# Peptides against a protein of PDB entry 4Z5W: the designs that were tried, part 48

Target 1, 305 residues: chain A of PDB entry 4Z5W
Amino acid sequence: IPDVFLELNKLWYFSAQSNLFNGEMPRSLSNSRSISLLSLRNNTLSGQIYLNCSAMTNLTSLDLASNSFSGSIPSNLPNCLRLKTINFAKIKFIAQIPESFKNFQSLTSLSFSNSSIQNISSALEILQHCQNLKTLVLTLNFQKEELPSVPSLQFKNLKVLIIASCQLRGTVPQWLSNSPSLQLLDLSWNQLSGTIPPWLGSLNSLFYLDLSNNTFIGEIPHSLTSLQSLVSKENAVEEPSPDFPFFKKKNTNAGGLQYNQPSSFPPMIDLSYNSLNGSIWPEFGDLRQLHVLNLKNNNLSGNIP

## One batch from the design tools (peptide; made by RFdiffusion4, then SolubleMPNN)

Design b1_p12_6_s2 (from b1_p12_6, 5 letters changed)
Fold by OpenDDE base, seed 1:
Structure b1_p12_6_s2 (fold): chain B 305 residues (1-305), chain A 12 residues (1-12)
Amino acid sequence: as target 1 above (305 residues)
Amino acid sequence: DPPSGYITSVPE
């Protein structure tokens, strides 16, 4: 990418995603006063990620995903006082989340999907201080770590939590009960154990629950039949979605399906590929907004209601 | 059948 962005003093949106750009990010781009939305996703950019937050006073969205960047996560990003959305997926950092992210008050949406992030306990301890954090995607990190269950963890404004395919151990963490605005939870493809906690059914905004491909035991909590978002046609408040899309890999589609917003996901309960026992509750019939109920590959018995 | 897929912010 040429180093010409000093001359582009009116450039508000720069999208150069899905090209063949290589080398480092231009210094003039890292110092742009005008840019609000920066997307360089799906290139071959390399070197250290550096942004001059004192210069980049208009930066609101940063998508650098699927690049060959190396080194540490930029600890100065919290100084970008308007920065809301960060997509750092598929950047191989091999790092922990910087302690400075405790002060990241502008942050609303963060993805580190498949970025070799380490220490989930530190990551969650830091990110709970981000009062405006609504979307957190941590899929394909923290390999074989334990999902912390520390009750002091609080994500009060969290709407989307995705920590899938991490081989995480532990149980469904009690601290998630402190996230009453949670709409989408994906903890699939882990090694989570214990029972599914009844308090999940108290998350009145939860319309998408994926606990599939874990080691959960016991009965399905009856409280899941009373998930308010699945009972009533409450207008899913189209809240501001992250500036990055979501992708769900389906077995039939090599590229997966793209979902531009969390609300584009079908209302779902997926408890498949566990060791759940007992009956299917007939009161699942009360979930009139439910599109997908997946209970396959469990130890369930009795009649199908 | 294999398990359902997981969610990411990029194509996997």
Scores: peptide ipSAE 0.541, ipTM 0.933, DockQ to the pose 0.873
Fold by OpenDDE base, seed 3:
Structure b1_p12_6_s2 (fold): chain B 305 residues (1-305), chain A 12 residues (1-12)
Amino acid sequence: as target 1 above (305 residues)
Amino acid sequence: DPPSGYITSVPE
């Protein structure tokens, strides 16, 4: 990418995604005072990520996903006082979340999906201080780590939590009960064990639950039949979606589906590929907004209601 | 039939 962004003093939005750009980010771009939205996703950009947050006072969205960047996660990003959304998916950092992210009050949406992030305990301990954090995507990280169950963890404003395909051990963490605004939870493709906790049914905004492909045991909590968002059409508050889309991989020869907003996901309960036993509750019939109920490949018995 | 896929922020 040419180093010509100094002259572009009115540049508000720059998107050069899905090109063949290589080399480093141009220094003039990293010092742009005007830019609000920067997307360089799906290129071959390399080197370290350096952003001059003292200059980039208008930066609100940063998408650098699917690039060949190296080095550490930029610890100075919290100094970008307007930076709300970060997509760092598919950047091989091989790093922990910087301690400086405790101060990242502007942060609303963060993805490190498939970024070789390590130490989930430290990551969650840091990110819980991000009071405005609504969307957190950590899929394909923390390989074989234990999902911390520390009840002191608190994500009060969390709406979307995706920590899939990490081979995580542990149980469904009780600290999620402190996230009453949670709408979408994906913990699929882990090694989570124990029972599915009844308090999940108290998450009144939860319309998408994926616990599939884990090692859960016991009965399906009856409280899941009382998920308020699935019983009644609550007015879906048009919430500011993250500036990055979501992708659901299908294990079929069909390409993955793109979802531009969390609300584009069908209302779903997926508990498939576990070791759940007992009956299917007939009260799942009360979930009038539910589009997908997937209970396949469990040890369920009795009558189908 | 394999498990349903998981969510990412990029195509995998």
Scores: peptide ipSAE 0.547, ipTM 0.935, DockQ to the pose 0.882; fails the geometry check
Fold by OpenDDE base, seed 2:
Structure b1_p12_6_s2 (fold): chain B 305 residues (1-305), chain A 12 residues (1-12)
Amino acid sequence: as target 1 above (305 residues)
Amino acid sequence: DPPSGYITSVPE
């Protein structure tokens, strides 16, 4: 990418996704006063990520995902006072989340999916201080770590939590009960154990639950049959979605499906590939908004209602 | 059938 952004003093949006750009991010781009949305996703950019937050006063969205950047996570990003959305997926950091992210009050959406992030305990302890954090994607990190169950963790405004495919140990963390606005939870493809907690059914906005491919035992909580978002046609207020899309890999599709908004996911309960026992509750029939109920590959018994 | 896929913010 040429170093010409100093001349582009009116540039508000720069999208150069899915190209063949290599080398470092231009210094003039890192100092752009005008840019609000920067997306360089899916290139071959390299070097250290550096943003001059004192200059980049209009920066609201940053997508650098799927690049060959190296080094540390930029600890100064919280100084970008308008920065709301960050997609750092598929950047091999091999790092912990910086302590400075405790001060990241502008942050609303964060993805580190497949970024070799380490220490989930520290990550969650830091990110709980981001009071405006609504979307958190941490898939393919924290390999074989334990998902912290510390009840003091508080993500009060969290709407989307995705921590899939981490081989995480532990249980469904009770601190999620402190997230009453949670709409989408994906904890699939882990080594989570214990029972599915009944308080999940109290998450009235939860329309998408994926606990598939874990080691859960016991019965399906009957409270899941009373998930309000799946019983009633609440008009999900289209809240501003993250500026980055979501991708769900389906078994048949190598590239996955793209979902531009969390609301584009079908209402779903996926508890498949666990060790759950007992019956399928007939009251799942009350979930009139449910599109997908996946209970396959468990130890369930009795009649199919 | 294999398990359903998980969600990411990039194609995997």
Scores: peptide ipSAE 0.542, ipTM 0.934, DockQ to the pose 0.872; fails the geometry check
Fold by OpenDDE base, seed 4:
Structure b1_p12_6_s2 (fold): chain B 305 residues (1-305), chain A 12 residues (1-12)
Amino acid sequence: as target 1 above (305 residues)
Amino acid sequence: DPPSGYITSVPE
């Protein structure tokens, strides 16, 4: 990418995603006063990520995902006072979340999906201080770590939590009960165990629940038949989506489905590929907004209602 | 059948 962004003093949006750009980010770009939205996703950019937050006063969205960047996660990003969305997915950091992210009050959406992030306990302890954090994607990190269940963890404004395919151990964390605005939860493809907690049914905004491919046991909590977002349409909070899309991986070599907004996901309960027992509750018939109920590959018995 | 896919913020 040429170092010509100093002359582009009116450039508000720069998207150069899905090209063949290599080398480092040009210094003029890292110092741009005009850029609000920067996307360089899916290139071969390299070097250390450095942004001059004192210069980049308009930066609101940063997508650097799927690049060959190296080094540390930029600890100065909280100084980008308008920066709301960060997509650092598929950047091999091999790092922990910086302690400075405790001060990241502008942050609303963060993805480190498949970024070799380590220490989930530290990551969650830090990120809980991000009071405006609504979307958190941590898929394909923390390999074989334990998902912390510390009740003091508090994500008050969390709407989307995706921590899939981490081989995480532990149970469904009770601290999620402190996130009453949770709409989408994906904890699939882990090694989570224990029972599915009944308090999940109290998350009145939860329309998408993926607990598939874990080691959950016991009965399906009857409270899931009372998920208000799946009973009635009235609780569909239209909120600003992250500036980055979501992708649901298909097990077929066909490319993943892209979802531009969390609301584009079908209302779903996926509890498949567990060790759940007991019956399918007839009261799942009350979930009039439910599009997908996936209970396959469990130890369920009785009649199908 | 294989498990359902998981969500990421990039194609995997």
Scores: peptide ipSAE 0.534, ipTM 0.933, DockQ to the pose 0.881; fails the geometry check

Design b1_p12_6_s3 (from b1_p12_6, 7 letters changed)
Fold by OpenDDE base, seed 1:
Structure b1_p12_6_s3 (fold): chain B 305 residues (1-305), chain A 12 residues (1-12)
Amino acid sequence: as target 1 above (305 residues)
Amino acid sequence: SPPPGFLTSVPE
């Protein structure tokens, strides 16, 4: 990418995603006072990620996903006082979340999906301080770590939590009960164990639940039949979605589904590929907004209602 | 059938 962004003093939006750009980010870009939205996703950009937050005073969205960047996560990003959305997916950091992210009050949406992030306990302990954090994607990190169940963890404004395919151990964490605004939870493709907790059915905004491909045991909690978002057509106020789309990786060679907004997800309960027992509750019939109920590959018995 | 897929923020 040419080093010409000083001359582009009116440039508000720069998208150069899905090109063949290589080398480092140009210094003029990292110092741009005008840019609000920067997307360089799906290139071959390399080097250390550096942003001059004192210069980049208009930066609101940063998508650097699927690049060959190396080194540490930029600890100065919290100094970008307007930065709301960060997509750092598929950047091989091999790092922990910086302690400075405790101060990241502008942060609303963060993805580190498949970014070789380590220490989930530290990551969650840090990120709970982000008062405006609504979307957190941590898929394909923390390999074989334990999902912390520390009850003091609080994500009060969390709407979307995705921590899939980490081989995480532990149980469904009690601290999620402190996230009453949670709309989407994906903890699929882990090694989570224990029972599915009844309090999960108290998350009245939860319309998408994926606990599939874990080691959950016991009965399906009856409280899942009373998920308010799936019972009634509440006008889910379209809250501002993250500036990055979501992708459902299908195990079939058929292309992944893209979802531009959390509201574009089909209302779903996926508990498939566990060791759940007992019956399918007839009261799943009360979930009139439910599009997908996936209970396959469990130890369920009795009648199908 | 293979297990269901999981969510990411980028195409896998």
Scores: peptide ipSAE 0.460, ipTM 0.908, DockQ to the pose 0.900
Fold by OpenDDE base, seed 5:
Structure b1_p12_6_s3 (fold): chain B 305 residues (1-305), chain A 12 residues (1-12)
Amino acid sequence: as target 1 above (305 residues)
Amino acid sequence: SPPPGFLTSVPE
């Protein structure tokens, strides 16, 4: 990428995704006063990620995902006072989240999906201080760690939590009951155990639940038949979505599904590939907004209602 | 059939 961004004093949006750009990010780009949205996703960019936050006073969105960047996660990003969205997926950091992220008050959406992030306990302890954090994606990290169950963890404004395919141990953590605005939860493809907790049915905004491919036992909580978002069409307030799309990996040779907005997800309960027993509750018929109920590959018995 | 897939912020 050429070092010409000092001359581009009116440049507000720069998207150069899905090209063959190599080398480092140019110094004039890291010092741009005009840029609000920066996307360099899916290139071969390398070196250390550096942004001059004192110069980049208009930066609101940063997508550097699927690049060959190395070194540390930039600890100065909280000094970018307008920075809301960060996508650092598929960057091999081999690091913990910086302690400075406790001060990241502008942060609304964060992804480190498949970025070799370590220490889930430290990550959640840091990120709970981000009062404006609504979307958190941590898929394909923390391999074989234990999911913290510490009741003091509080994500008050969290709407989307995705921590899939980490081989995480433990139970569904009680601290998620402190997130009343939670709309989407994906904890699939882990080694989570115990029973599915009844308090999940108290999350009135929860319309997408994926607990598939774990080691859960016992009955399906009857409280899931009373999920208010799946009983009634609430007018979902169109909140600004994260500036990055979501992707559902398919195990079939059919390409992954792309979801540009959280509202584009089908209303879903997926409890498949566990060790759940008992009957299917007839009251699942009350979930008039439910598009997908997946109970496949469990130990369920009785009549299908 | 294999288990359903999981969510990410990039194509896996």
Scores: peptide ipSAE 0.470, ipTM 0.912, DockQ to the pose 0.863
Fold by OpenDDE base, seed 3:
Structure b1_p12_6_s3 (fold): chain B 305 residues (1-305), chain A 12 residues (1-12)
Amino acid sequence: as target 1 above (305 residues)
Amino acid sequence: SPPPGFLTSVPE
């Protein structure tokens, strides 16, 4: 990418995603005073990520995902006082979340999906201080770590939590009960164990639950039949979504599904590929908004209601 | 069939 952004003093939006750009990010772009939305996703950009947050006072969205950037996560990003959305997926940092992210009050949406992030305990302890954090994607990190169950962890405004395919150990953490606004939870493709906790059915906004491909045991909590968002059409106020889409990986050669908004997800309960026992509750019939109920590959018995 | 897929923020 040429170093010409100094003359582009009115540039508000720059999208150069899915090109063949290589080399470093231009210094004039890292110092742009005008830019609000920057997307360089799916290129071959390299070097260290550097942004001059004192110059980039209008920066609100940053998508650098699927590039060949190296080095540390930029610890100065919290100084970008308007920065809301960050997509750093597929950047191989081999790092922990910086302690400076405790001060990241502008942050609303963060993805580190498949970014070789380490220490989930430190990551969650840091990110709980981000009072405006609504979307957190941490898929394909934290290899064989333990999901912390510390009850003091608190994500009050969290709407979307995705921590899939990490081989995480532990249980469904009690601190998620402190997230009453949670709409989407994906903890699939881990090594999570124990029972599915009954308090999960008290998350009245939860319309998408994926606990598939874990080691959960015991009965399905009857409280899942009373998930309010699946009983009635609440007018889900279209809250501002992240500026990055979500992708469901398919295990078939068929292309993944793209979801531009959390509201675009089909209402779903997926508990498949566990060791759950007992009956299917007839009261799943009360979930009139449910599109997908997947209970396959468990130890369930009795009648299908 | 393998388990259903998981969610990411980019095509995997």
Scores: peptide ipSAE 0.472, ipTM 0.911, DockQ to the pose 0.845; fails the geometry check
Fold by OpenDDE base, seed 4:
Structure b1_p12_6_s3 (fold): chain B 305 residues (1-305), chain A 12 residues (1-12)
Amino acid sequence: as target 1 above (305 residues)
Amino acid sequence: SPPPGFLTSVPE
């Protein structure tokens, strides 16, 4: 990418995603005063990520995902006072989340999906201080770590939590009960165990639940039949609008499904590929907004209602 | 059957 962004004093949006750009990010781009949205996703850009937050006063969205960047997560990003959305997915950091992210008050949406992030306990302890954090994607990190269950963890404004395919151990963490605005939870493809907690059915905004491919045991909590977002349409909670799309990985090399907005997700309960037992509750019939109920590959018995 | 897919913020 040429170092010409100093001349582009009116450049508000720069998208150069899905090209063949290599080398480092231009210094003029890292110092752009005009740019609000920067997307360089899916290139071969390299070097250290550095942004001059004192210059980049208009930066609101940063998508650097799927690049060959190296080194540390830029600890100065909290100084980008308008920066709301960060997509750092598929950047091989091999790092912990910087402690400076405790001060990241502008942050609303963060993805480190498949970024070799380590220490989930530290990550969650840091990110809980991000008071405006609504969307958190941590898929394909923290391999074989323990998902912390510390009840003091508080993500008060969290709407989307995706921590899939981490081989995480532990249970469904009690601290998620402190997130009453949670709309989407994906903890699939882990090694989570224990029972599915009944309090999960008290998350009145939860319309997408993926607990699939874990080691959950016991009965399906009857409280899931009372998920208010799936009973009635009236809970039109303001959806998070992350500036990055979501992708559902398919097990076939056929392209994943892309979801541009959280509203594009089908209302879903996926509990498949667990060790759940007991019956399918007839009261799942009350979930009039439910599009997908996936209970495949469990130890369920009795009648299908 | 193959296990269900999971969510990411990029194509995997």
Scores: peptide ipSAE 0.458, ipTM 0.907, DockQ to the pose 0.872

Design b1_p12_6_s4 (from b1_p12_6, 7 letters changed)
Fold by OpenDDE base, seed 1:
Structure b1_p12_6_s4 (fold): chain B 305 residues (1-305), chain A 12 residues (1-12)
Amino acid sequence: as target 1 above (305 residues)
Amino acid sequence: SSPPGFLTSVPE
């Protein structure tokens, strides 16, 4: 990418996604005063990620996903006072989340999906201080770590939590009960154990639940039949979605589904590929907004209602 | 049958 962004003093949006750009990010781009939205996703950009937050005063969205960047996560990003959305997916950091991110009050949406992030306990302890954090994607990190169950963890404004395919151990963490605005939870493809907790059915905004491919045991909590968002057609206020799409990886060679907004997800309960027992509750019939109920590959018995 | 897929923020 040429180092000409100093001349582009009116540039508000720069998208150069899915090109063949290589080398480092231009210094003039890292110092752009005008840019609000920067997306360089799916290139071969390399070097250390550096942004001059004192210069980049208009930066609101940063998508650097699927690049060959190396080194540490930029600890100065919280100084980008307008930066709301960060997509750092598929960047091989091999790092922990910087302690400075506890001060990241502008942050609303963060993805580190498949970014070799380590120490989930530290990551969640830091990110709980991000009071405006609504979307958190941590899929394909923290390999074989334990999902912390520390009751003091608090994500009050969290709407979307995706921590899939981490081989995480532990149980469904009770601290999620402190996230009453949670709309989407994906903890699939882990090694989570224990029972599915009844308090999960108290998350009245939860319309998408994926606990599939874990080691959960016991009965399906009857409280899941009373998920308010799935019972009633509430006018879900279209909240501002992250400036990055979501992708459902399919195990089949069929292309992943792209979802531009969390509201584009089909209302779903996926508990498949566990060791759940007992019956399917007839009261799942009360979930009139439910599009997908996936209970396959469990130890369920009795009648199908 | 394979387990269902999981969510990411990038195409795989």
Scores: peptide ipSAE 0.473, ipTM 0.913, DockQ to the pose 0.899
Fold by OpenDDE base, seed 3:
Structure b1_p12_6_s4 (fold): chain B 305 residues (1-305), chain A 12 residues (1-12)
Amino acid sequence: as target 1 above (305 residues)
Amino acid sequence: SSPPGFLTSVPE
């Protein structure tokens, strides 16, 4: 990318995604006073990520995903006082989340999906201080770590939590009960064990639950049949979604589904590929908004209601 | 059959 952004003093949006750009990010771009939205996703950009947050006072959205950047996560990003959305997916950092992210009060949406992030305990302990954090994607990190169950962890405003395919050990963490606004939970493709906790059915906004491909045992909590968002059409106030889309990886050669908004997800309960036993509750019939109920490949018995 | 897919923020 040419180093010409000093002349572009009115540039508000720059999208150069899905090109063949290589080398480092231009220094003039890292110092742009005008830019609000920056997307360089799906290129071959390299070097360290550096942003001059004192200059970049208008920066609100940053998408650098699927690039060949190296080094540490930029610890100065919390100084970008308007920065709301960060997509750093598919950047191999091999790092922990910086302690400075405790101060990242502008942050609303963060993805580190497949970014070689380490220490999930430290990551969650840091990110709980981000009071405006609504969307957190940590898929394909923390390999074989233990999902912390520390009850003091608190994500009050969290709406979307995706920590899939980490081979995480532990149980469904009790601290998620402190997230009453949770709409989407994906903990699929882990090594989570124990029972599915009944308090999940108290998350009245939860319309998408994926616990598939874990090691859960025991019965399906009857409280899942009373998930209020799946019983009634609540007018889910479409709060501003993250500036990055979600992708469902399919195991079939069919391309993954793209979801631009959390509201674009089909209402779903997926408990498939566990060791759950007991019956299918007839009261799943009360979930009139449910589009997908997937209970396959468990130890369930009795009648299908 | 393989387990269902999982969510990411990029095409994998």
Scores: peptide ipSAE 0.490, ipTM 0.917, DockQ to the pose 0.871
Fold by OpenDDE base, seed 4:
Structure b1_p12_6_s4 (fold): chain B 305 residues (1-305), chain A 12 residues (1-12)
Amino acid sequence: as target 1 above (305 residues)
Amino acid sequence: SSPPGFLTSVPE
């Protein structure tokens, strides 16, 4: 990418996604005062990510995902006082979340999906201080770590939590009960165990639940039949989506489904590929907004209601 | 049968 962004004093949006750009990010780009949205996703950009946050006063969205960047996660990003959305997915950091992210008050949406992030306990302890954090994607990190269940963890404004395919151990963490605005939870493809907690049915905004491909045991909590977001339409809080799309990985070489907004997800309960027992509750019939109920590959018995 | 896919923020 040429180093010409000093001349582009009116450049508000720069999207160079899905090209063949290589080398480092231009210094003029890292110092742009005009850019609000920067997307360089799906290139071969390399070097260290450096942004001059004192210069980049308009930066609101940063998508650097699927690049060959190296080095540390930029610890100065919290100084980008307007930066709301960060997509650092598929950047091989091999790092922990910087402690400076405790001060990241502008942060609303963060993805480190498949970024070789380590220490989930430290990551969650840091990120809980991000008071405006609504979307957190940590898929394909923390391999075989334990998902912390410390009740002191508090994500008050969290709406979307995706920590899939980490082979995480532990249970469904009780600290999620402190996130009453949670709309989407994906903890699929882990090694989570124990029972599915009944308090999960008290998350009145939860319309998408994926606990598939874990080691959950016991009965399906009857409280899941009372998920208000799936009973009635009234709780669809249209909040601004993150500036990055979501993708459902398919196990087949067929392209994943793209979801541009959390509201574009089908209302879903996926508990498939667990060791759940007991019956399917007839009261799942009360979930009039439910599009997908996936209970495949469990130890369920009795009648299908 | 393979388990359903999981969510990411990038195509995989």
Scores: peptide ipSAE 0.479, ipTM 0.913, DockQ to the pose 0.872
Fold by OpenDDE base, seed 5:
Structure b1_p12_6_s4 (fold): chain B 305 residues (1-305), chain A 12 residues (1-12)
Amino acid sequence: as target 1 above (305 residues)
Amino acid sequence: SSPPGFLTSVPE
């Protein structure tokens, strides 16, 4: 990428995704006063990520995902006072979340999916201080760690939480009951155990629940048949649209599904591939907005309602 | 049958 961004004093949007760009990010780009949205996703860019936050006063969105960047996560990003969205997925950091992210008040959406992030306890303890954090994606990190259940953890404004395919141990954490605005939860492809807690049915905005491919036991909690978002069409609450899309990996040779907005997700309960027992509740018939109910590969018995 | 897939922010 050429070092010509000083002359481009009116450039507000720069998207150069899915090209063959190599080398480092140009110094003039890291000092741009005009750029609001920057996407360099899916290139071969390398070196250390550096942004001059004192110069980049208009930066609101940053997508650097699927690049060959190395070194530390840039600890000065909280000084970018308008920066809301960060996609750092598929960057091999081999690091912990910086302590400076406790001060990241502008942050609304963060992804580190498949970025070799370590220490889930420290990551959640830091990120709970981000008062505006609505979307958090931590899939394919923290391999074989324990999911912390510390009741003091508080994500009051969280709407989307994805921590899939980490081989995490532990139980469904009680601190999620402190997130009343939660709309989407994916904890699939872990080693989570115990029972599915009844308080999940109290999350009135929860329309997408994936607990598939874990080691859960006991009955399906009856409270899931009373999830308000799945009983009635709530009026469209202002959806936090992250500036990055979501992708559902499929185990079939069919390409992954892309979801550009949270509203593009089918209303879903997936409890498949566990050790759940008991009956299917007839009251699942009250969930008139439910598109997908997946209970396959469990120990369920009785009549199908 | 294989388990369903999981969510990410990039194609896997």
Scores: peptide ipSAE 0.479, ipTM 0.915, DockQ to the pose 0.864

